# Peptides against a protein of PDB entry 3V4O: the designs that were tried, part 184

Target 1, 234 residues: chain A of PDB entry 3V4O
Amino acid sequence: DQPLAKDKVALLIGNMNYREHPKLKAPLVDVYELTNLLRQLDFKVVSLLDLTEYEMRNAVDEFLLLLDKGVYGLLYYAGHGYENFGNSFMVPVDAPNPYRSENCLCVQNILKLMQEKETGLNVFLLDMCRKRNDYDDTIPILDALKVTANIVFGYATCQGAEAFEIQHSGLANGIFMKFLKDRLLEDKKITVLLDEVAEDMGKCHLTKGKQALEIRSSLSEKRALTDPIQGTEY

## One batch from the design tools (peptide; made by RFdiffusion4, then SolubleMPNN)

Design b2_p26_5_s4 (from b2_p26_5, 10 letters changed)
Fold by OpenDDE base, seed 1:
Structure b2_p26_5_s4 (fold): chain B 234 residues (1-234), chain A 26 residues (1-26)
Amino acid sequence: as target 1 above (234 residues)
Amino acid sequence: EEAKRAEEARRDSLLQSFSPELPPLP
């Protein structure tokens, strides 16, 4: 039996023009490409660039309001980030230098809120650094994701700026999006799809030893981004 | 069907409240 989504919603955030941190280029193209692909998959897509802390928090809050029982949600972030003691943080463009957890959005906290929405599928994709922030000693204690959360978490990790994005004379995708966009429209279980993306990244000489895709999933059902919206099939 | 349409309308309204159109790539 074909799985059905009650609705499909996505929030895409790309931060590039940081005030106190190195500027990025890839998120612009990555958000643009992903927006077009998700629209082909019948997602309602909100795409935002260069968000301040206030704007990011508001965007995430509004996105969470869109999530409900049976809804397929996708949250994508590309920008600066860090990880301390297993907690990952997304960095807004107005974050100070150095930034602290109070200036950033905690990924694990958002995931916790997502699991409360009883979504049919929730995909969280991160394309950001996982370097430790030596200026932040906060250790949030957060619970593990529930087994029934139907959450798929993809974390594209980089060791340096050169691994985060491909620098060319023109506009280019980040490394993660380069591989993701080639498979995103495939009618496959989302975890299988992302696993194949991870394999592609592992085979590429440009990413080998520099960038990897970590996948964590509580998905116990066969769910795909291509699953039709309820009431659209006759 | 009516309930579905109402829910969709609410979601669309929320989306529009904070969803700017992306400019075209240069």
Scores: peptide ipSAE 0.055, ipTM 0.678, DockQ to the pose 0.014
Fold by OpenDDE base, seed 4:
Structure b2_p26_5_s4 (fold): chain B 234 residues (1-234), chain A 26 residues (1-26)
Amino acid sequence: as target 1 above (234 residues)
Amino acid sequence: EEAKRAEEARRDSLLQSFSPELPPLP
C-alpha cells in the first residue's frame, strides 16, 4: 500500500549571473534551501548555479540518465525564462540578448524525455518568468504527455507575468520557495502539497493577484516526496 | 539485491561526476 521509490534523485539549477540579462538574487538562497530540504527527504541532490547553455544541457542529460523505472526525480529551475505558444524555455546565463529558443532549453522537450523513463514520480518545478519573448516565434510541435508519465509540473508564476521576489534581506527567498519550504517535508501526495502551497500564495497579501502556482499533473497514484526508498523501510 | 546496489552505485557515480560543491552563501 505504501508507495516505494526505487531511488530518489534531484537536479536543482539556479541561474543568476547572466551575461547579457539582468542579474537575479533569489535563486542562490532558494537552491541552497531546497537542497537541504530534499536531502532530508533522502534525495540525492545535484545543485548547480549559473549554467551556460552547454553546461545546462549536459546537466539535464545526465539527470535523465539517472531516471529509470520506479525512480523519483525532481528537477527545479530558478532563473530567467519565457513562454511562447505553450512552450516554456529556461534561459542559460550565456544566452544572447535577445535570446531565442535555440539558445534555451525547452521544458516540454525535457518532459517528453522524462515520460520515457517510466519513473515512479517526476516533479518539475519552474520558478521563472512566463512572459512572452517577442524575439522568438518558434512553435515546436510536441506530443502530449502520456497519461502514465507520473509527472507533476509546477509553474510558480502566472501566464504572462514576471516572477516576483520578496527582498527583505540579502538572504531572502523567492516567493515560491518561501511558501514551498514550509510544506515540502509534509507527508502528502505531491499534488495536494503543491495545491496547498498555491493556496498559501493566494492568501498572502504580498502575492495575492500577482503571482500564482500553476500545477499540471499526470499523476494517478498517491505519491509523496516522503515515500521511502525500496529496501530502507521496515 | 546486487543489481540494486550496482544501480545505486552507478547513480551515485553519475551524481558525483557533475555535482560541484556549492559556494558558501554570502
Scores: peptide ipSAE 0.125, ipTM 0.737, DockQ to the pose 0.014; fails the geometry check
Fold by OpenDDE base, seed 2:
Structure b2_p26_5_s4 (fold): chain B 234 residues (1-234), chain A 26 residues (1-26)
Amino acid sequence: as target 1 above (234 residues)
Amino acid sequence: EEAKRAEEARRDSLLQSFSPELPPLP
């Protein structure tokens, strides 16, 4: 039996023009291309650039309101970030320097809220740094994902990614999006698809040993981004 | 069916409330 989505919704956030931090370039192209791909997959896509803390929190809250039983949700973030002891944080463009957890959005908290929605599929993709922030003293949460949450979490990181991005003169995809865009439209289980993306990244001489994709999932069903929406004829 | 349409309308309204169009790539 072909799995069906009740609906498909995506929130894409690309932060580039930071007020107190180095500016980025890749998120613009990455969000744009991912938007077009997800629309081809019949996602309702909200794409936002350069969000303040207030705007990011509102966007995530509104996105969570769109999630419901059987809905397919995808959240993508590209921008500055950090990780302390398993807690990952997305950095808004108006974050102070140095930033702290109260200025940022905690990924694990969002994942926790996603678990409550009984979605058919939740995909959370991060394209950000995993550097430690010595100015943040947040205690690790490290809650396990619920088996019924059908969450797939992809964390693409590169050692020195910020320096690489800043030094890039032209508009080009980030490394993760470069490989993701080639496979995203394939009719495959999402975890298999992401695993293949990870393998592609590992085989590339430019990214070997520099960038990796970490995948965590509680997905016990065969779910694909290509799954049709219930009540639609294709 | 009416409930489904109402839910879809609500979702569309939410999407429109915070979804500016992306500018074209330079």
Scores: peptide ipSAE 0.078, ipTM 0.693, DockQ to the pose 0.013
Fold by OpenDDE base, seed 5:
Structure b2_p26_5_s4 (fold): chain B 234 residues (1-234), chain A 26 residues (1-26)
Amino acid sequence: as target 1 above (234 residues)
Amino acid sequence: EEAKRAEEARRDSLLQSFSPELPPLP
């Protein structure tokens, strides 16, 4: 019948105040709004801002400990990042300039660890650049995601996103969150929901051709963020 | 059932251990 989550847990990371890189603004508001939305969806939310490498690694490790069979997990990251040869890296606030893979967290490695938890649903949302880092020559060997991983990976990207973020005045949502927040509470399969967000981004004249949402999934079941937690009365 | 409750309690404990309250928005 209706899918049930054993539990719902989310880790939100927003990095803004970089020590050796341009400061960002959007992650602050984005994390706050996403926190509120996920709480409405009965997620247990851990929201962290401006994490060092050590803190990020610890946060991810702790998050992974929360994941188990049937648990719904959501990991969101907003901040600087890069992509080399299909490998995506999240950049901690204390990363050196230039940063290297050894200073950053590999997304694909985290996804690999998530799939081993036999979760009911894993959602990984990245709001970061996919720009190549010419100062990093690391080419990690990545294993393919398991068919039964139930992982949905959303990668929101923008050409020149850093420049756009830096030049933007005041506190406002990032573009991805602006569209995501309008649909996040909808009772829809998560891949359908994200597809609609991607379409909304594509229809907007301000984001058309500039912002895109790439969705990768191994989800063969109907799973939604609105799925109730087992044992809860609604 | 007891095992399930114990597991949930463990998750709750872990969540509390590293979930700071966000400061108010400026």
Scores: peptide ipSAE 0.302, ipTM 0.835, DockQ to the pose 0.013; fails the geometry check

Design b2_p26_6_s1 (from b2_p26_6, 15 letters changed)
Fold by OpenDDE base, seed 2:
Structure b2_p26_6_s1 (fold): chain B 234 residues (1-234), chain A 26 residues (1-26)
Amino acid sequence: as target 1 above (234 residues)
Amino acid sequence: SAAKKEEFKKKLEELEKLKKEAEEKE
């Protein structure tokens, strides 16, 4: 028997039009495609583009409020980012150049807050650049994910690599989304699904050795994005 | 809860509206 979700909620953020950093293209298409896919999976999806620091913090805060016992949550971010000493940061469109931790959203802090929500499943997917920021002196966060938190964290792109884009049907997708979209609707444990996506990325001649998917999870149950919502018939 | 979900949706829709309005003024 497959588990049931109390509800399904997703927040998708795509940052493209940076003020002080190179503009991106893929997040636009990727957010829309992911939105459509998640809706097919009966997620309530909110998609936001080009968020300032203030807006991103507010959106994430509101998303966290939706997370509760038995809820399936999915947070997706596409845009610029960086990683220093185990801390990852999402970069808002209004971030200065160079950006600093106080101008960005710390992924590990968000994960920490997610683990407190007793969700049935919580997925956090990052599709962002993973450059080291020599101008940031943020102290590493040491908190590990709780085993009981049912959190799955997917981090696309390699450290130091920029986001790669591939055109599909006249539109440019990010590499991660290109492979994710082919498997996202599969009725599989989410960690298995993402692992297969990672393998696909690794086999692709366009991305081999350039872009990868890192997966971390505390998921001890067979939870899938396809799991039905409690009280619904499929 | 349903109330929280509705509140979230409303807030984010408002955020999107505000952002759009700001973009139109630029």
Scores: peptide ipSAE 0.168, ipTM 0.727, DockQ to the pose 0.043; fails the geometry check
Fold by OpenDDE base, seed 4:
Structure b2_p26_6_s1 (fold): chain B 234 residues (1-234), chain A 26 residues (1-26)
Amino acid sequence: as target 1 above (234 residues)
Amino acid sequence: SAAKKEEFKKKLEELEKLKKEAEEKE
């Protein structure tokens, strides 16, 4: 008796062409690959590239409106980011240099909103740096995920843009996506799946010490991305 | 660009459509 999803929806954001920050390349390929994989998992996927602050906020808001009881949601972001005192921020392509929290989207705020939706499963995947921004004085948000939120937060962290896109490795994908794509279709509890991805990253000499996957979860049920949608015979 | 903006708008409309479809199934 496996869990059933009421519906499956995903929003993928890849920011590459920053106006005032170094341009990235990996998000394009990573978003593309993830889109294809999630569609195989029967997710309804919207993929967006190079979003401004306004566009990002609007996209996230619209995505949140799709979340409801029993819905499986997945939000993926690849691009520049920063972390201050436990607060993580996604950086839009039109963010100034230096950027501040008011120019960026706070991950913890989004997670807070997600936990109110009573989703069957909500996966938030971040592929961005955790570098401190000395120009941001945002007060730490210490709100923990609710136990009943069924939220899984995966934070693929790099020390810098160089770690995000190991150009010398010949990898078409970002490091996180390279390992994620190998396991994403597996019929496993999502936290187990991500843990295995983390282990794979740790074993790779290219990623060891450069990138790691942090997993935070309030998931108490055996839910997988492969769980069928209610009303469909699989 | 105007083209990019239009593309974004279309994608948002897709999201809205998904929302409506989900609501109708309830």
Scores: peptide ipSAE 0.028, ipTM 0.647, DockQ to the pose 0.035
Fold by OpenDDE base, seed 5:
Structure b2_p26_6_s1 (fold): chain B 234 residues (1-234), chain A 26 residues (1-26)
Amino acid sequence: as target 1 above (234 residues)
Amino acid sequence: SAAKKEEFKKKLEELEKLKKEAEEKE
């Protein structure tokens, strides 16, 4: 009765040392902690830091090649980002200032590619700002996610100036990771787990009204990060 | 597949190597 993963793979990207943008600190710690947690969940984890556009594209492409029928995939990004007209973009460390969509990776495009892989579970977590980029008016036309794609998308939002202040408040982790790490190992449906994280964030005085977790899911089946890998004796 | 995993690992290792080399040149 328990769902089984064919395999578990995760790609974690943390961008901190931007060339033309403010440097970040939280992604380093967050990626490290998440790596350790996911390894406890038997994920094969690749963690990459400070990726250029070329490197990010390559990493994502290679990650997508690992996704297949029944595979559990998790993609995490922490760094600068922006959102225009419902499209979210991850910003590489070598992105110019100002940057445009052509310099960045479109999240929705990646999600589109993920849905084609027939994964058992695909989790995409973003810890980045959703600030509008006034220098980019590109409106990508994206297809809706398939109902059976088993994709869970979590977007931890930061309002630009307030997020910066919170990051400097002495917290070792980003706010999202602070709450996520407390629940990530729980044997719960991933959407339920993330909902609880969202609730925890909402109750915290530090994050109330400043940060929220948006969850979008096409998950129609009970899937948890704790689900065992097929062929593995537990 | 195991082959895909190995390829991914190899690619990422190569990427890391290239990145390190680039950093050393800067």
Scores: peptide ipSAE 0.197, ipTM 0.724, DockQ to the pose 0.039; fails the geometry check
Fold by OpenDDE base, seed 1:
Structure b2_p26_6_s1 (fold): chain B 234 residues (1-234), chain A 26 residues (1-26)
Amino acid sequence: as target 1 above (234 residues)
Amino acid sequence: SAAKKEEFKKKLEELEKLKKEAEEKE
């Protein structure tokens, strides 16, 4: 009755020191804290900071190779991003100004590849801006997630870079991570957990109207980040 | 698999090395 993970792997990417774009601060601390939390959940975590386009593509490709039948995967990105007509893009630190889709990583393409891996659970968390890029003319490609993909996609959106970070808090965390870290270790279905995080964000005056969490999932099973790894004896 | 994990680790180590080298050249 208890769902089991074949293995648990996570890739965390935090981009801060952009060459041609405003620098960010929160991703450093957010990646660090998330790393520690996921390790407590028995994830094998690889954390990377300030990746170029080449490095990001390689890291994501290698991470996808780790995904297999029954594996629990988590991909987290914090940094600059944009969305045009439903296509979301992660921005590498060496992206030009203005950047285009060919300089960035398409989230929907990654999700498409993830669904082919037959994972037990796959979580993709984005903490980035969702503004339109007027300099990108990429044709929208909207692929629906397969019902059997067991993918949960969380998109923490902000109206601007200023909303990405808590200005007056002594904590260097991004807003999303502030709420996520309080619940991440709970033994709950991941969609329920993220929904509660979204509610917490909505109730906070600091985030209301400035940042929201959008959740999309094809998860039909009760899967939690706390699910034990197969073969582990206590 | 163990082989995949090892490959990933090696690749990431290479990436880190390349990043460090690039930063030193700047």
Scores: peptide ipSAE 0.177, ipTM 0.734, DockQ to the pose 0.039

Design b2_p26_6_s2 (from b2_p26_6, 16 letters changed)
Fold by OpenDDE base, seed 4:
Structure b2_p26_6_s2 (fold): chain B 234 residues (1-234), chain A 26 residues (1-26)
Amino acid sequence: as target 1 above (234 residues)
Amino acid sequence: SAAKEAEHQKRLAELEELKKKKEEEL
């Protein structure tokens, strides 16, 4: 039987115009492209650019409130980020230099909250660097995702300056979005789809050995972004 | 339920309002 979504909601965040950090360009185009694709998949999409800490927290909180039993959710972030001892952080545009965890949004905390929503599917995609922040002394608090969380986490990563070079190569899209957009509309289990994207990235001479897509999943069911929304209202 | 749907719509509207504000700043 075809799995059904109760509803489909997506929040896309692209941070580019940082106040105290290097400006980015790719998030603008990537958010735009992803927005268009997700709308074709009948997602209710809200795309936001250049969010402050306050705005990002509010946006994520509101998104989490949209997540409910049987809902398909997708959260996408493109911008600066860092990773310290397994904790990943999304950096708002108003983050100080240096930024610290209290200035940023913890990915693992968001994932923890997502797992409690009993969603039909929850996809969290990150397109940010995983560089160590030497100025952050946050103690890692890592909880394993619940087996029943139906969460798929994709982390597109680049090594240091290579991301910068690719962004300046004149390519409209970031590398992750370049490959994701080619497959996103496919009627496949989301983990399979993302795995294929990862393979495509690995085969490309531009990204081979430079960028990778890490996939973590607690999805135990066949769920696809193409799954239709059920006719029954909330 | 209608109540849940209304709440969802409210949340979406709030996000859209934020989007609008940000777009005006760009």
Scores: peptide ipSAE 0.250, ipTM 0.821, DockQ to the pose 0.039; fails the geometry check
Fold by OpenDDE base, seed 3:
Structure b2_p26_6_s2 (fold): chain B 234 residues (1-234), chain A 26 residues (1-26)
Amino acid sequence: as target 1 above (234 residues)
Amino acid sequence: SAAKEAEHQKRLAELEELKKKKEEEL
């Protein structure tokens, strides 16, 4: 039988205008384009820009409350980030310099909460740096994700500013979004789709060796972003 | 700015509205 979503919800966060860190530009365009694409896929989309720690925590909490049994959820973040000891952190615009884990949102903690929601599909996409933060020595104790959580995690990274943005069709996107937008509407299993995006990034002479997409999945079913919502005829 | 803060509050309220709509549809 055709897989069905009970509902489709997405939260997109783009942080650009940092107070104590370098400003970014790509998140604005990337969030805009992703919003339009997800709406074509019948997602209920909320996009938020330049969130403080307080706002960002509230937004994520509210998004998690939207997740329920059979729901398709997508969380996207573009902005500054860091990775220490296998833990990834999203950096709010009001984070101090240097930032620490207590000022940031832990990705693995969010993933842990997502696995408890019994979603039909939960996609978490990160477009941020994975550089080590030498000023943070916090080692959070995290449990492994459940095998049956139906979570797909995509982590896009860039090595430098030169490879962060690329012009496509008159728009300057982040590299990840440039390739993602070309395939996002395809009726394919989400892990297959993201794998193809990763391959496209690797083949492009502009991005080869400069960007990478890491994909981790606990998805045991054939689920696609194009799957219809229950009660809707297509 | 005050305008930026107002915009954030509006968008957060939209997220809450989405929650409400979801609860009504499910």
Scores: peptide ipSAE 0.119, ipTM 0.690, DockQ to the pose 0.040
Fold by OpenDDE base, seed 5:
Structure b2_p26_6_s2 (fold): chain B 234 residues (1-234), chain A 26 residues (1-26)
Amino acid sequence: as target 1 above (234 residues)
Amino acid sequence: SAAKEAEHQKRLAELEELKKKKEEEL
């Protein structure tokens, strides 16, 4: 039986023009290319660039409201970020320097909310650094994903390094998107697809030892981004 | 349901409006 999505929705966020942090370039192209690819997969895609904290929170909230039983959701973020004790944070463009958790969006909190939506598939992809923020002492929130959540989390970054440091290679795309775009349209289980992307990154001389893709999933069903949408209305 | 669909479209419209505002700021 071909799995069917009730609907397909994607929110793509690319932050580049930070006020108090180094500017980035890759998110612009990466968001653009990912948008085009996801549209080919019949996703309803909203792409946003350079979001403030308020705008990011609002966008994520609205996206979460689009998630419902059987819906396929994809959330993508490219920009600055940090990770402390297993908590990951997306950094808005208006974040102060130094930033704290209160200025940022907690990935784990978003994942927690996603798992409550009973989605058919939920994919969260991060292209941001995992560098520790010494100015933040937020207590770890380590909630395990529910077994029934059908969530796939991809975290593309250099361990202990800022994502933009790798972008100096002159590549138009970010490293993650460079490899993701070649496979995204494949009719494969999403975890298999992402694993292959991770392998490609590991084999490339440009990325070997520099960037890795970490994949975490609670997906017991065969789900692919290519799965068709149900012909029935809400 | 029609109500759920309407709400869904509303949320999409809100996101699109945000996008439009950001584009106008450029």
Scores: peptide ipSAE 0.255, ipTM 0.821, DockQ to the pose 0.038; fails the geometry check
Fold by OpenDDE base, seed 2:
Structure b2_p26_6_s2 (fold): chain B 234 residues (1-234), chain A 26 residues (1-26)
Amino acid sequence: as target 1 above (234 residues)
Amino acid sequence: SAAKEAEHQKRLAELEELKKKKEEEL
């Protein structure tokens, strides 16, 4: 039985031009390429660059409102981030230095909201640093993903992303996107696909031991990004 | 339902509007 999506929606966020933090380059190309790929997969894609806190919160809120029963959602973020005690935070371009949790978007809170939407599939991909922020005293509130929530969370981390971007100025893509783009269109269960991406990353001599893809999922069904939309001919 | 679909389209349009606003700022 072929699983069907009620609809397919994606929000891609790439933050590069930070006001008080080092500028990034990779998110621009990565968001662009991912946008094109997801459109080929019949996703309705909105890509946004350089979001302020307000804009970023608004975008995520609107995206969450698009999630409903049977919908396939994909949220992608590339930019600065940090992780404290298991809580991950996405950093808007207007975040102060140092930034705190109140200036950032908590990934775990977003995941919590996602699990309430009864989606057919929800993919959250992060391409950001996992540096500890010593200036944030936020107490970890970790909720386990519900088993019934078809959520797949991918966390691609680069230690020293800035150093990597500088050292590999010839690479158009970030490392995660470089490998993701080669497999994204494959008709495979999304967790299998991401696992293969992780393996590919692990084989790369440039990133071996420096970058890893962490995958967490509660997906119990064979759901793929290639699954057709309900009501469409396939 | 038709109502849900309409709401979905509305939200999508709002995101697109946000995109347009950002593009205009660049």
Scores: peptide ipSAE 0.264, ipTM 0.830, DockQ to the pose 0.036

